# Peptides against a protein of PDB entry 3PBP, part 43

Target 1, 203 residues: chain A of PDB entry 3PBP
Amino acid sequence: LNEKDLNLILNKSLVMYESLDSTTDVIVKRNVIKQLQFVSKLHENWNSRFGKVDIQKEYRLAKVQGPFTINPFPGELYDYTATNIATILIDNGQNEIVCVSFDDGSLILLFKDLEMSMSWDVDNYVYNNSLVLIERVKLQREIKSLITLPEQLGKLYVISDNIIQQVNFMSWASTLSKCINESDLNPLAGLKFESKLEDIATI
Target 2, 203 residues: chain A of PDB entry 3PBP as posed
Amino acid sequence: LNEKDLNLILNKSLVMYESLDSTTDVIVKRNVIKQLQFVSKLHENWNSRFGKVDIQKEYRLAKVQGPFTINPFPGELYDYTATNIATILIDNGQNEIVCVSFDDGSLILLFKDLEMSMSWDVDNYVYNNSLVLIERVKLQREIKSLITLPEQLGKLYVISDNIIQQVNFMSWASTLSKSINESDLNPLAGLKFESKLEDIATI

## One batch from the design tools (peptide; aimed at target 1 P72 L114 L188)

Design b2_p21_3_s2 (made by RFdiffusion4, then SolubleMPNN; from b2_p21_3, 9 letters changed)
Fold by OpenDDE base, seed 3:
Structure b2_p21_3_s2 (fold): chain B 203 residues (1-203), chain A 21 residues (1-21)
Amino acid sequence: as target 1 above (203 residues)
Amino acid sequence: MKEILETKRKIGEFLIEKALS
């Protein structure tokens, strides 16, 4: 199962890489390349004679960069450092969730309540963004990388030294998407913003 | 587009309120 899952991720990463063109955002290109490199390495190590993956490098797709505000910011995270950032599509209409990982093993899922330019490139500084906290997911692991697949809505793959986990938030993101697209907030009432965490592969 | 932006803003307000409750 583990090998199968890794192969799946690799294949999806390859497809995503092949989809890159001149119109693709530079940051997206960079992230896809890094994803491919990392997953390829995992696959290679898995198929080695040792049959085990050893992750020594921290593969960050993007560092949290640029001016932004997160409201509310969890007090427990004040003493920790953001390590990775990812954007996950929740529908085909470009609605998305932002995810930030921290060195305590936490993930925060964030909503962009204001449309502002985002810069997560280490070399860029742009405008301040407004991000609203949706959920905190505590993994209690050192997060090495965040992987997203464009064809997998509302899913985030979290890679640590010994495991690949999937965070699935479509349980609430589908409703959120509907609310946005239909300009109706009523379905949000009573909605539980609780994502599902699943172990995909042990490495 | 304006309606979508307003909706997002309201969603943000809702989420903040929920998080602080």
Scores: peptide ipSAE 0.659, ipTM 0.948, DockQ to the pose 0.387
OpenDDE base, seeds 1, 2, 4, 5: peptide ipSAE 0.656, 0.652, 0.652, 0.650; ipTM 0.947, 0.948, 0.948, 0.948

Design b2_p21_3_s3 (made by RFdiffusion4, then SolubleMPNN; from b2_p21_3, 10 letters changed)
Fold by OpenDDE base, seed 4:
Structure b2_p21_3_s3 (fold): chain B 203 residues (1-203), chain A 21 residues (1-21)
Amino acid sequence: as target 1 above (203 residues)
Amino acid sequence: MKEILETKKKVGEFLVKKALS
């Protein structure tokens, strides 16, 4: 995620939230609220890191059709706060995974099934804004920061108080990348989305 | 580009189904 994408998500979530009324289905309400909470927490951390973002509602957002969701939103993380966000390249820069950490020590790996930035730039494209859950990694540590190295594909470094850990998801990300690039989903059928966690160093 | 975008959407759908199973 970048600032633009985050703004898009937040604005969309806000619009959806504001559209809720007494006639809205309970499940829809719940989902929207959960999404908004997630994005809001993420945005809070974003602002602290990158400064205040002036979020303006864009007319383009009103044209976005279809659902906007985090699919699925991890229910266990609903009451927890997002702490860090990172984007990890899984190939030569074309495909990437979004990672969000929470204050319970969880790390969520998310797939961008939509290039949200394109929703800003391309009028002729209709997109359903979403992030899709790939994996939840429970680190059981207070995550201080997430570090990525562009030259290290599919690797995320998680910095806690006393340990640097590496999350390596190339076991599945390589296949995912291939599927995307080759437009063939067949290899996904038996794929296990389980990342490898290793301790790298003590700090 | 179009094909890639469609593929990503399908991947997303797959992942959602998987997560819900």
Scores: peptide ipSAE 0.627, ipTM 0.941, DockQ to the pose 0.505
OpenDDE base, seeds 1, 2, 3, 5: peptide ipSAE 0.624, 0.620, 0.625, 0.618; ipTM 0.940, 0.940, 0.941, 0.942

Design b2_p21_4 (made by RFdiffusion4)
Pose (drawn by RFdiffusion4):
Structure b2_p21_4 (pose): chain A 203 residues (1-203), chain P 21 residues (1-21)
Amino acid sequence: as target 2 above (203 residues)
Amino acid sequence: DSQTEAFLNAVENKINFEKKL
């Protein structure tokens, strides 16, 4: 955990602690407070020279959150099954797109709009487990796998049956991160959220 | 139209959160 990232989760934790009011669900309030306490403890034991911190076994037992809401979910896909999930970096600030494969050779590019709180005990804990559809890409080929190279932002390799295709969504993803970082929604108006699809090779 | 509205609202929520940082 480098210094930049350590401070990022600390500040995110502080923003949520302040975001607490009385209507806030008791279970959620508990987790937000626990998150702040935990992230603070990490900050206290962080070894700056190694950029690392030890984590006790107690804090590693966590229960799953979900299911995430996928909004708006495409109606056709109710007849199909999800195959793979990938994560693609948009910028240098941990901003990412979640990608999911389906039986129909389709791809949904998702964005997480709500900040999650950390949770350890709560069963079936859902809260800000929210994803939003940005785009759907139908390759009409059997998608065997998804691959990413850390060196290339906003690009995803999709291995179909005899083709390796590259879905390139930096056309809109670059603008998306700018608005997230500049807190300005205007550039999104009019942007067509269409990714450049490209055949890389025959396999 | 529904997808665009949902996306814009979602990005607005994310921007509001990032603005507090």

Design b2_p21_4_s1 (made by RFdiffusion4, then SolubleMPNN; from b2_p21_4, 12 letters changed)
Fold by OpenDDE base, seed 3:
Structure b2_p21_4_s1 (fold): chain B 203 residues (1-203), chain A 21 residues (1-21)
Amino acid sequence: as target 1 above (203 residues)
Amino acid sequence: SELEKTFLEGVKKKIEFNKKL
């Protein structure tokens, strides 16, 4: 974590806090406030040359939020179980794609449209937990692991029993990155969301 | 398509969030 990353997390937490109103659920309010308090303290301590980050016991209970919802969820996957998850950077900023594998050998590529907080207050905290479906890739293999390389934007390596395959989605993800960064949706119109699958190695 | 519409709406939400940063 560097200063730039910390500032970004703080700004995101502030925006989430500012989104709270009188109609917001009390559990959500409490959770967002706790996150902001934690990040603010972390930021203060970062600027202090000598500050011991005393993480209060309450903040040690923070968990990744779950479960997630996928919209639209492919009907064919209702009978199958998610096996792996990975996050792939698509630019040198903060834009990313989430990939989930299933035990039928499918990969789904997902977009995080909402900023999610950590779970600070309650078990099974759920708020802004939706992911948007972009593409389904059928590998027809048992997927053992998903590997990403930080220096390789828009690339996912899929390890199955005897093969390593690369999924490259930069054909559309470069446009997505541009659209987000430039605040312009027009280039997404008519874009084909088809990733390139390539065999890299036999194992 | 419905899929495309949902995706575009999602991207729009992300853009609107980023504008507040």
Scores: peptide ipSAE 0.550, ipTM 0.937, DockQ to the pose 0.799
OpenDDE base, seeds 1, 2, 4, 5: peptide ipSAE 0.547, 0.548, 0.548, 0.549; ipTM 0.936, 0.936, 0.936, 0.937

Design b2_p21_4_s2 (made by RFdiffusion4, then SolubleMPNN; from b2_p21_4, 13 letters changed)
Fold by OpenDDE base, seed 3:
Order: C-alpha cells, then structure tokens, then sequence
Structure b2_p21_4_s2 (fold): chain B 203 residues (1-203), chain A 21 residues (1-21)
C-alpha cells in the first residue's frame, strides 16, 4: 500500500459515503460509514508526524464481501464450480477485468460496474456486489491456474496440464479503457467482445 | 442483446462513479 493507493481508497470511500441517502438500507449506511472511518484514520496515521492514532479493534474484523452476482450468468455454468480468479489490468490506470475459471474449462470475463466496500459490520454483507459478464471463453481443458503479468495489459495466461495458453482481449478492452477514461460509451456500440486464444508453450 | 445492454449499463455506472472521484 502506497500513498496513491491509500488516497484512492479514501476517495472511493468518500464517494460511497456521499452516495448514501434516506433510502439507503441502515446496514449499508453503517457499513459504509465504518469503512470511511477506518480509511480516514489510516490516512491520518499515514500523514501524521506525531505518531499513530489507535485503530479500533473492530476494524480488523473487516471481511471481503460475498457472494457476488454475475449478470447475466451463463446458464450452462450453473452446475459448474469456479476454480480460479484473476484480475487483469487493461490500462495503466484503474481499469481492470476480472476473470473467473470454471471446472468445465470455461473462462468468464467480467467487469466491475460498482464499487464494493469491505464487510465491516455483519457476516455475509452484500452490497454493490455486481459483476457484469463480458465474454465466455471455452477452453475445454482443466484449468489449473490463471496468471497475469502487470506489464502485459489485457492478457491472461491459462495453465492447464500440459499447456500454457494466452487469452488476449485487448481487441475490445482497449476500446473499453478509452471509453471509460473519456466518459464516452459510443465506441462500445457494436463492439465484438471476442478474445484471442493462443497456445504459448507446452509444459 | 441482453449481454450488450447489461454491459453498457455497467460501464455507465462505472463512469458515473469515476466522475465523483
């Protein structure tokens, strides 16, 4: 964690807090407030020259949210189990794609459309847990691991029993990145979300 | 398609959030 990352987390937490209104569920309000309080204290400590402010023990109990909702979820995958997850950067900023593999040999490429908080208050906290389906890639292999390289934007390496395959989705992800950064959806219209699969090495 | 519509909507939400940062 560096200062830049901390600032981003703080800003995200602030935006989430500012999005709260009278219609927001009380549990959500409490959770978002707790997150903001924690991040704020952390930020204060980071900038403090006089020492550390005590972080309340309750903040150490924060958990990752779950479950997540994938929309639309491919019906064919309902009977299969997720095996691996990876996050792939598509630019040098903050835009990323989430990939999940399944035991049928499928990969799904997902977009995080909502900012998620940690769970601070309750078990099984779920809010803004949406992931949007972009593409399903069928490998028809047992997927052992997913590897990403930070220097290789929009590329995912899939390791199976005897092969490393590359999934390259920059054909559409470059446009996506640009659209997000420029706040223009128009170039996404009619875009084909078809990734390129290539064999890289036998192992 | 449903997929495209959902995706576009999702990207839109992300853009809206980003504008607030």
Amino acid sequence: as target 1 above (203 residues)
Amino acid sequence: SELEETFMKGVGKKMEFNKKL
Scores: peptide ipSAE 0.523, ipTM 0.930, DockQ to the pose 0.819
OpenDDE base, seeds 1, 2, 4, 5: peptide ipSAE 0.519, 0.521, 0.521, 0.521; ipTM 0.929, 0.930, 0.930, 0.930

Design b2_p21_4_s3 (made by RFdiffusion4, then SolubleMPNN; from b2_p21_4, 13 letters changed)
Fold by OpenDDE base, seed 3:
Structure b2_p21_4_s3 (fold): chain B 203 residues (1-203), chain A 21 residues (1-21)
Amino acid sequence: as target 1 above (203 residues)
Amino acid sequence: SKLEETFLSGVKKKMEFNSKL
């Protein structure tokens, strides 16, 4: 965690807080407020010289939110289990794709459309937990691991059996990144979400 | 398609959030 990351988390938490209104569920309000309080305290206590903050014990009870929903969920995957997850950067900013593998050898590429808070004081807290389906890639192999390289935008390495395969989705992810950054959806019209699969190495 | 509509809606939400950052 660096100062830039902390500032981003603070800004996100502020925006989430500002989105609260009279119609927001009380549990959601409480979680968002607690998150903002925590992040604000972190920011206030940030020692830029040492990159350290004092974290109160109460805030260490926060957990990652879950479960997540995928929309639309591929019906063919209902009977299969997710095996791996990876996040792939698509630009040098904050845009990323989430990839989930399944035990049928499928990869799904997902877009995170909503910001999620941590779960603070409610077990099984779920709010803004949706991911948007972009593409399904069928490898028909047992997927052992997913690897990403920060310097390689829009690339995912899939390790299965004795082979490393590269999934390259920059054909569409570059357009997506541009659209988000420029706040223009027009270039997404008619875009094909078809990733390239290539064998890289035999292990 | 439903998939496309859902995706575009998601992207719009992201843009809206980013505009507030």
Scores: peptide ipSAE 0.518, ipTM 0.928, DockQ to the pose 0.802
OpenDDE base, seeds 1, 2, 4, 5: peptide ipSAE 0.515, 0.513, 0.515, 0.515; ipTM 0.927, 0.927, 0.927, 0.927

Design b2_p21_4_s4 (made by RFdiffusion4, then SolubleMPNN; from b2_p21_4, 14 letters changed)
Fold by OpenDDE base, seed 5:
Order: C-alpha cells, then structure tokens, then sequence
Structure b2_p21_4_s4 (fold): chain B 203 residues (1-203), chain A 21 residues (1-21)
C-alpha cells in the first residue's frame, strides 16, 4: 500500500458512502460508514516517509467479504468447489480480472462490477459481492495453483498435473481496459471473450 | 446472451462508479 493507493481507497470509500440513501439497509450503512471512518483515520495517520500506519485493534477485525455471487453462474459448476483464486491486472491502473478455479478443472474469468467494502461489524457481511462471468476455460485437470506476475498484464499461470500452462486473455482484456478507462462500451460489442491457452513447462 | 448482457451492464456500473472518483 502506498499513498496513491490509499487516496484511491479513500475516494472509493467516499463514493460508497455517498451512494447510501433511505433505501439502503441499516447493516450496509453501518458497514460503509465504518469503512469510511477507518480509511479516513488511516489517511490521517499515514506515515508517507515509512509507508506505514498504526491501526487500532477494532479495525483489524475487518474481514474480506464472501461468498461472491457470480452472474451468470455456470450451471455445470454447481456441484463443484472453488479451489484457487487469483487477481490479474489488465492495465497499469486499477482494472483487474478475477480468476477462480474449480475442482472439475475449470477456470472462470470474472469481472468485479461493484466496489466491495470489507466486513467491519457484522459476521458474514455480504453486499456488492457480485462478480460477472466473462469466460470459462475448461482444463479438465486438477488445478493446484494459480500464479500471476505483476509485470505481465492479462496473463495467468496455471499449475496442474505436472504442467504449467499460461492463460492469456489480453485479446479481449485490452479492449475491456480501454473501454473502462474511456467510458465507452461500444468496442465491447461483438468482442469475443476467448483466451489463449498454451503449455509453458513440464514440472 | 444472458452472459453478454450481464457483462455489459456490469461494465457500465463500473464506469458509472469511476465517474464519481
């Protein structure tokens, strides 16, 4: 976490707070407010010289949300269990793809359409936990690990059955990144979401 | 398709959120 990232988190938390209205659930309101309070305090206490902050114990109890809602959920995966998760950068900004593997050997590539808050005050807090299905890649292998390299945009390395495979989705992710950054949906129309799979090494 | 529609709506939501940043 750096100062730029902290500022972005603060801005996101502010936008989330400003999105609250009379129809928002009380639990959601409380959670979003807690997040904003934490991030604001974090920002105030930021030691840019050392890149660190003192965090109070109460805020350390925050947890990641789960489970996610995948839309549409692949019906074929209802009987299978998620095994690994990875986040892959698709540009030098904030745009990312989430990848989840399943024990059937499937990979799903997902888009986070909503900003998610942490869970602060309620057990099993779930709000804005949606992930949008982009693509399903069927490897039909036992997926042991998912590896991403920060310097390699839109690439995922899959370790399974003594093989390292690369999934490259920049064929569509470059367009997606551009569309998001430019706020233009038009280039996404008719785009094929088909990733390239190649063997990299035997292990 | 349902997937394409959902995806486009999702991207739109992201864009709308980003405009507020």
Amino acid sequence: as target 1 above (203 residues)
Amino acid sequence: SEREKTFMEGVKKKMEFNKKL
Scores: peptide ipSAE 0.568, ipTM 0.940, DockQ to the pose 0.832
OpenDDE base, seeds 1, 2, 3, 4: peptide ipSAE 0.564, 0.568, 0.564, 0.566; ipTM 0.940, 0.941, 0.940, 0.940

Design b2_p21_5 (made by RFdiffusion4)
Pose (drawn by RFdiffusion4):
Structure b2_p21_5 (pose): chain A 203 residues (1-203), chain P 21 residues (1-21)
Amino acid sequence: as target 2 above (203 residues)
Amino acid sequence: SIEIRKQVGEYLTELQEEKME
């Protein structure tokens, strides 16, 4: 955990602690407070020279959160099954897109709009487990796998049956991160959220 | 930043609903 990232989760934790009011669900309030306490403890034991911190076994037992809401979910896909999931980096600030494969050779590019709180005990904990559909890409080929290269932002390799295609969504993803970082929604108006599809090779 | 991301999500949801109609 480098210094930049350590401070990022600390500040996110502080923003949520302040975001607490009385209507806030008791279980959620507990987790937010626990998250702040935990992230603070990390900050106290963080070894700056190595950029690392030890984590006791107690804090590593966590129960799953979900299911995530996928809004708006495409109606056709109720007849199909999800195949793969990939994560693609948009910028240099941990901003990412979640990608999911389906039986129909389709791809949904998702964005997480709500900040999740950390949770350890709570069963079936859902809260800000929210994803939003940005785009859908139908390759009409059998998608065997998804691959990413850390060196290339906003690009995803999709291995179909005899093709390796590259879905390139920096056309809109670059603007998306700018508005997130500049807190200005206007550039999104009019942007067509269409990714450049490109055949890389025959396999 | 969290608030703006929520707003981005609301905007994208409305845009995708319109496309599905």

Design b2_p21_5_s1 (made by RFdiffusion4, then SolubleMPNN; from b2_p21_5, 11 letters changed)
Fold by OpenDDE base, seed 3:
Structure b2_p21_5_s1 (fold): chain B 203 residues (1-203), chain A 21 residues (1-21)
Amino acid sequence: as target 1 above (203 residues)
Amino acid sequence: MIETKKKIGEFLEEKMKKKME
């Protein structure tokens, strides 16, 4: 990660924060604030040349409110623990993808076929949520944090020990969005659900 | 919209199941 990229992320995070208003869901507000705090800390550490950023546990506490099911669930992941959850917008109409990271270095991208609620804090709300597996991305590294920018549709930033990577799934998410909005599933038949992984910067 | 998402979910689930076989 270079200084320019980090500044860009920080600025975007600030814009996102400033976009919050009274109509914004409380959980969304909280999540945005936590993201801003995290990015700010990264920026400070970069500028100070103190070295590696210590990612606090509280920034990894994103959870789905209530019980949820993931179908199908990869058998290999039964032996591993989920570490982070993020929600990524794929259009301006509030369609979104859920991403869950695991301690084996896997990311799973999930479709919400039912309504769900996200929280960065432990919550007592119970919902019957359904998530459908779209793609599994194996990073083979410890995932410390997931960052999403609302103005960057279909993009997820993954922070590990010494690298920030971008997962871009707009190749299929744009079609998915269209299918949802137009209530037409036909374009899904030939769609490949393969995201692009790119190294953004080393930290 | 709810029905559409449900149908999409069903489609995706089946597709992934086949991929995992």
Scores: peptide ipSAE 0.616, ipTM 0.939, DockQ to the pose 0.412
OpenDDE base, seeds 1, 2, 4, 5: peptide ipSAE 0.610, 0.606, 0.613, 0.612; ipTM 0.938, 0.935, 0.938, 0.938

Design b2_p21_5_s2 (made by RFdiffusion4, then SolubleMPNN; from b2_p21_5, 12 letters changed)
Fold by OpenDDE base, seed 1:
Structure b2_p21_5_s2 (fold): chain B 203 residues (1-203), chain A 21 residues (1-21)
Amino acid sequence: as target 1 above (203 residues)
Amino acid sequence: MIETKQQIGKFLEEEMKKKME
């Protein structure tokens, strides 16, 4: 779980929503609303499980830095509630994947394709204004929590009622990392964005 | 690096859209 990312996404989604007007394209408007809905539900779930989260500071920062988008937004996820969020490092640098879980048992893996040059966070947190959908993993189980280990790149641990599972996406994330670091997109051609799911332990 | 990430993002978005059609 990453509460900072949750707050950031929520607050930026609010900023986007507030920016909507009568001249806004219908498709854009719809996507912004859907995004706001799922991150709001995520925040609700967070509060219910871990207590109230204060988003005032992050909201202020989000207003200064501008809107946030997810593309493409899966239409079917509009009907479900986001439950958890995590960030997973994919290299020893700064490259990471964002993961969001939903109450239908789905995980979405997201790429941060835009980094802001300015940050006003006390911890020097870099804000992102854009996320891109890479993969949807359907687990068909209730996801209670997401765990990441700093020493394990490209690995996410999913805790459900009866099992802990590992999602390993280094099959594509290693290539992605290389593309970023070397400024070469050629290796992405034909790459399959399919994560490996493995049972780790029974609860 | 920033430009690269943006280009990668565009690529990924297009790939995902194709899958969703």
Scores: peptide ipSAE 0.642, ipTM 0.941, DockQ to the pose 0.573
OpenDDE base, seeds 2, 3, 4, 5: peptide ipSAE 0.639, 0.639, 0.640, 0.640; ipTM 0.939, 0.941, 0.941, 0.941

Design b2_p21_5_s3 (made by RFdiffusion4, then SolubleMPNN; from b2_p21_5, 15 letters changed)
Fold by OpenDDE base, seed 4:
Structure b2_p21_5_s3 (fold): chain B 203 residues (1-203), chain A 21 residues (1-21)
Amino acid sequence: as target 1 above (203 residues)
Amino acid sequence: MLKTKEQIGKFLEEKMKEKLK
């Protein structure tokens, strides 16, 4: 983790915090707060060790909003609650992977296979999304936040109590991107959808 | 592009269903 990455995480954390409202799930609120606390502590430690870090405003939120349908939905996750959502760019053409975290420490990586459907309820604008499960990553940690870095394609940062981990999709996402852009599915047949997990920072 | 995404989605869905069996 470098200064730039830390700044981005901090910015994201702040944006997430600021985005909390009365409609936000209690669990999400808790996680965002805890994450902010964690990142703040990390920032303090960083400043102490490396000097003052200037936070540049980079605000990117997940583009995909609920409600959404996930197909297939892992049966094991029926007993758990979604806690975070993030959208990760996999190319410069704006292809994205959606990630959802659960309170069991699982991440699911999702593909948006349909155009977003929008519906109006009586007083509410509702998004209806179709999402296809690509991969489940079990971190076995309390996931406090999901952070994306705009300049890092196919990478997700997962913040837990004492660790920041990177999930790297590019092993398959590069191929997926190519398939989308070239309208050729052939490369998918033998593709393994296994992301790489790396510890990037510990406290 | 949209049709491709749909096809990809179907492919991925089936693949995942098989994996979850």
Scores: peptide ipSAE 0.601, ipTM 0.933, DockQ to the pose 0.464
OpenDDE base, seeds 1, 2, 3, 5: peptide ipSAE 0.598, 0.599, 0.599, 0.600; ipTM 0.932, 0.933, 0.932, 0.932; seed 2 fails the geometry check

Design b2_p21_6 (made by RFdiffusion4)
Pose (drawn by RFdiffusion4):
Structure b2_p21_6 (pose): chain A 203 residues (1-203), chain P 21 residues (1-21)
Amino acid sequence: as target 2 above (203 residues)
Amino acid sequence: SEEEEELQEIIENAVENKIKN
């Protein structure tokens, strides 16, 4: 955990602690407070020279959150099954797109709009487990796998049956991160959220 | 066209939520 990332989760933790009011669900309030306490303890034991911190076994037992809401979910896909999931980096600030494969050779590019709180005990804990659909890409080929190269932002390799295709969504993803970082929604108006599809090779 | 406008509104709202967070 480098210094930049350590401070990022600390500040996110502080923003949520302040975001607490009385209507806030008791279970959620507990987790937000626990998250702040935990992230603070990490900050206290963080070894700056190695950029690492030890984590006791107690804090590693966490229960799953979900299911995430996928909004708006495409109606056709109720007849199909999800195959793979991949994470694609948009910028240098941990901003990412979640990608999911389906039986129909389709791809949904998703964005997480709500900040999750950490949770350890709560069963079936859902809260800000929210994803939003940005785009859908139908390759009409059997998608065997998804691959990413850390060196290339906003690009995803999709291995179909005899093709390796590259979905390139930096056309809109670059603008998306700028608005997130500049807190300005206007550049999004009019932007067509269409990814450049490209055949890389025959396999 | 209506569907594109609705999706655009949803994307802007999602991004606004991300900024608030």

Design b2_p21_6_s1 (made by RFdiffusion4, then SolubleMPNN; from b2_p21_6, 11 letters changed)
Fold by OpenDDE base, seed 4:
Structure b2_p21_6_s1 (fold): chain B 203 residues (1-203), chain A 21 residues (1-21)
Amino acid sequence: as target 1 above (203 residues)
Amino acid sequence: SSMAEEHEKIVIEAVQNKIKS
C-alpha cells in the first residue's frame, strides 16, 4: 500500500459511508463504519508524515469497487490508531503480506485477496473481504518504523523504542505461498500462524 | 522520507552485524 492506495480506500469508504440511510441493513452499516474508522486512523498517520492529503469528496469509478475491508478485524483495535504500514513479499512472485502497526504495539498481518467489483447500490452491497487477517503480533512497544529488506522474504523489521526486532513469518508464509501458487489450500489445515520474533539489535 | 531512509540504514547495519556475530 502507498499513499495513493490509501487515498483510494479512504475515498471509497467515505462514499460508502455517505450512502448509508435509514433503510440500509444494520450489518452493512456496522461494517462500513468499522472500515471507515480503520482507514481514517491510517490516514491520520499518513497526513502527519506526508502532509495534508486532499481527499476527493466524490470518487467516481468506471467500475464500482467495494470498500477496502479486513476480515476478521480485531475488535480491540477499533480504538487504536494505525501508525505504520508495510508490504512484505513472501515469494519471488507476486504474493505479499500487508502489515499494519497500531499505537498499542500490535501488528496485524494481512493477506491481500483480489478485489471484487462491487456495486455501490446499498440494496446490492456485498461485504468485501479484500484483506484477510492471518496473525496479530503483540509487541507492546511504541512502533516507530516498519522496514523491509528486498532480499529477505517474509521478514519484517520493527523499530520500537530502542530495539530492532525481526518478525519472521516464513514458518507459515512459505506454506501459504505454495498453497496460492498451486491453488491447493489443503496444506493450510492445521498450520499454526505464529511468527517468530527475534531481537536484532539495540539502538 | 529522510527518517525512513535513516531507519532503513540502521536496520541494514544491524542485520549485517547480526549475521557476522
Scores: peptide ipSAE 0.503, ipTM 0.903, DockQ to the pose 0.018
OpenDDE base, seeds 1, 2, 3, 5: peptide ipSAE 0.499, 0.469, 0.469, 0.481; ipTM 0.901, 0.890, 0.888, 0.892

Design b2_p21_6_s2 (made by RFdiffusion4, then SolubleMPNN; from b2_p21_6, 10 letters changed)
Fold by OpenDDE base, seed 4:
Structure b2_p21_6_s2 (fold): chain B 203 residues (1-203), chain A 21 residues (1-21)
Amino acid sequence: as target 1 above (203 residues)
Amino acid sequence: SAEEERHEKIVLEAVGNKIKG
């Protein structure tokens, strides 16, 4: 992803926003606004001290579906800026979680499979949705980098301040993977989407 | 980026040490 690509995504989101009128469904309006807010915040961070954000995979989704959207988008994050994006494999079948960090120290964990996502929340409205919120992790630190290791499934390493923290979401992602691969959503019933945090080292 | 590569190395080292410890 380069600045031009990010601008393209932003422009697409803006076009969608401008297409809204009084006859547009309220749910659609809300979703488009959320999308625009997210993309705008990402754009604001492009040349920030956190460096360039690589959202190549997400951009690919945007090419297919239009600008990517997050549903539901946490309202608390509307005023915060996205700082990093990473994708984390959860199995050898190439199922993956998308993680976005924000300058409030939050991580949002997102899933791309809309069919599976809709099973979690019947009130989840779909309009050009590419990503569905699974979990928000509040680190409450200045996130500098998101690192994944190919050999470690379902683990995200976060560099923030002077500490490396591991976010391990395999407690639920393993079940999710199973559900996807077996096309059986039953194991998701009662599943707690809560990742485990562990301090790895100070730096 | 170079910065990301640096961070990756730092993480790898830290994780390695954690595993060894």
Scores: peptide ipSAE 0.426, ipTM 0.890, DockQ to the pose 0.018
OpenDDE base, seeds 1, 2, 3, 5: peptide ipSAE 0.424, 0.424, 0.411, 0.422; ipTM 0.890, 0.890, 0.886, 0.887

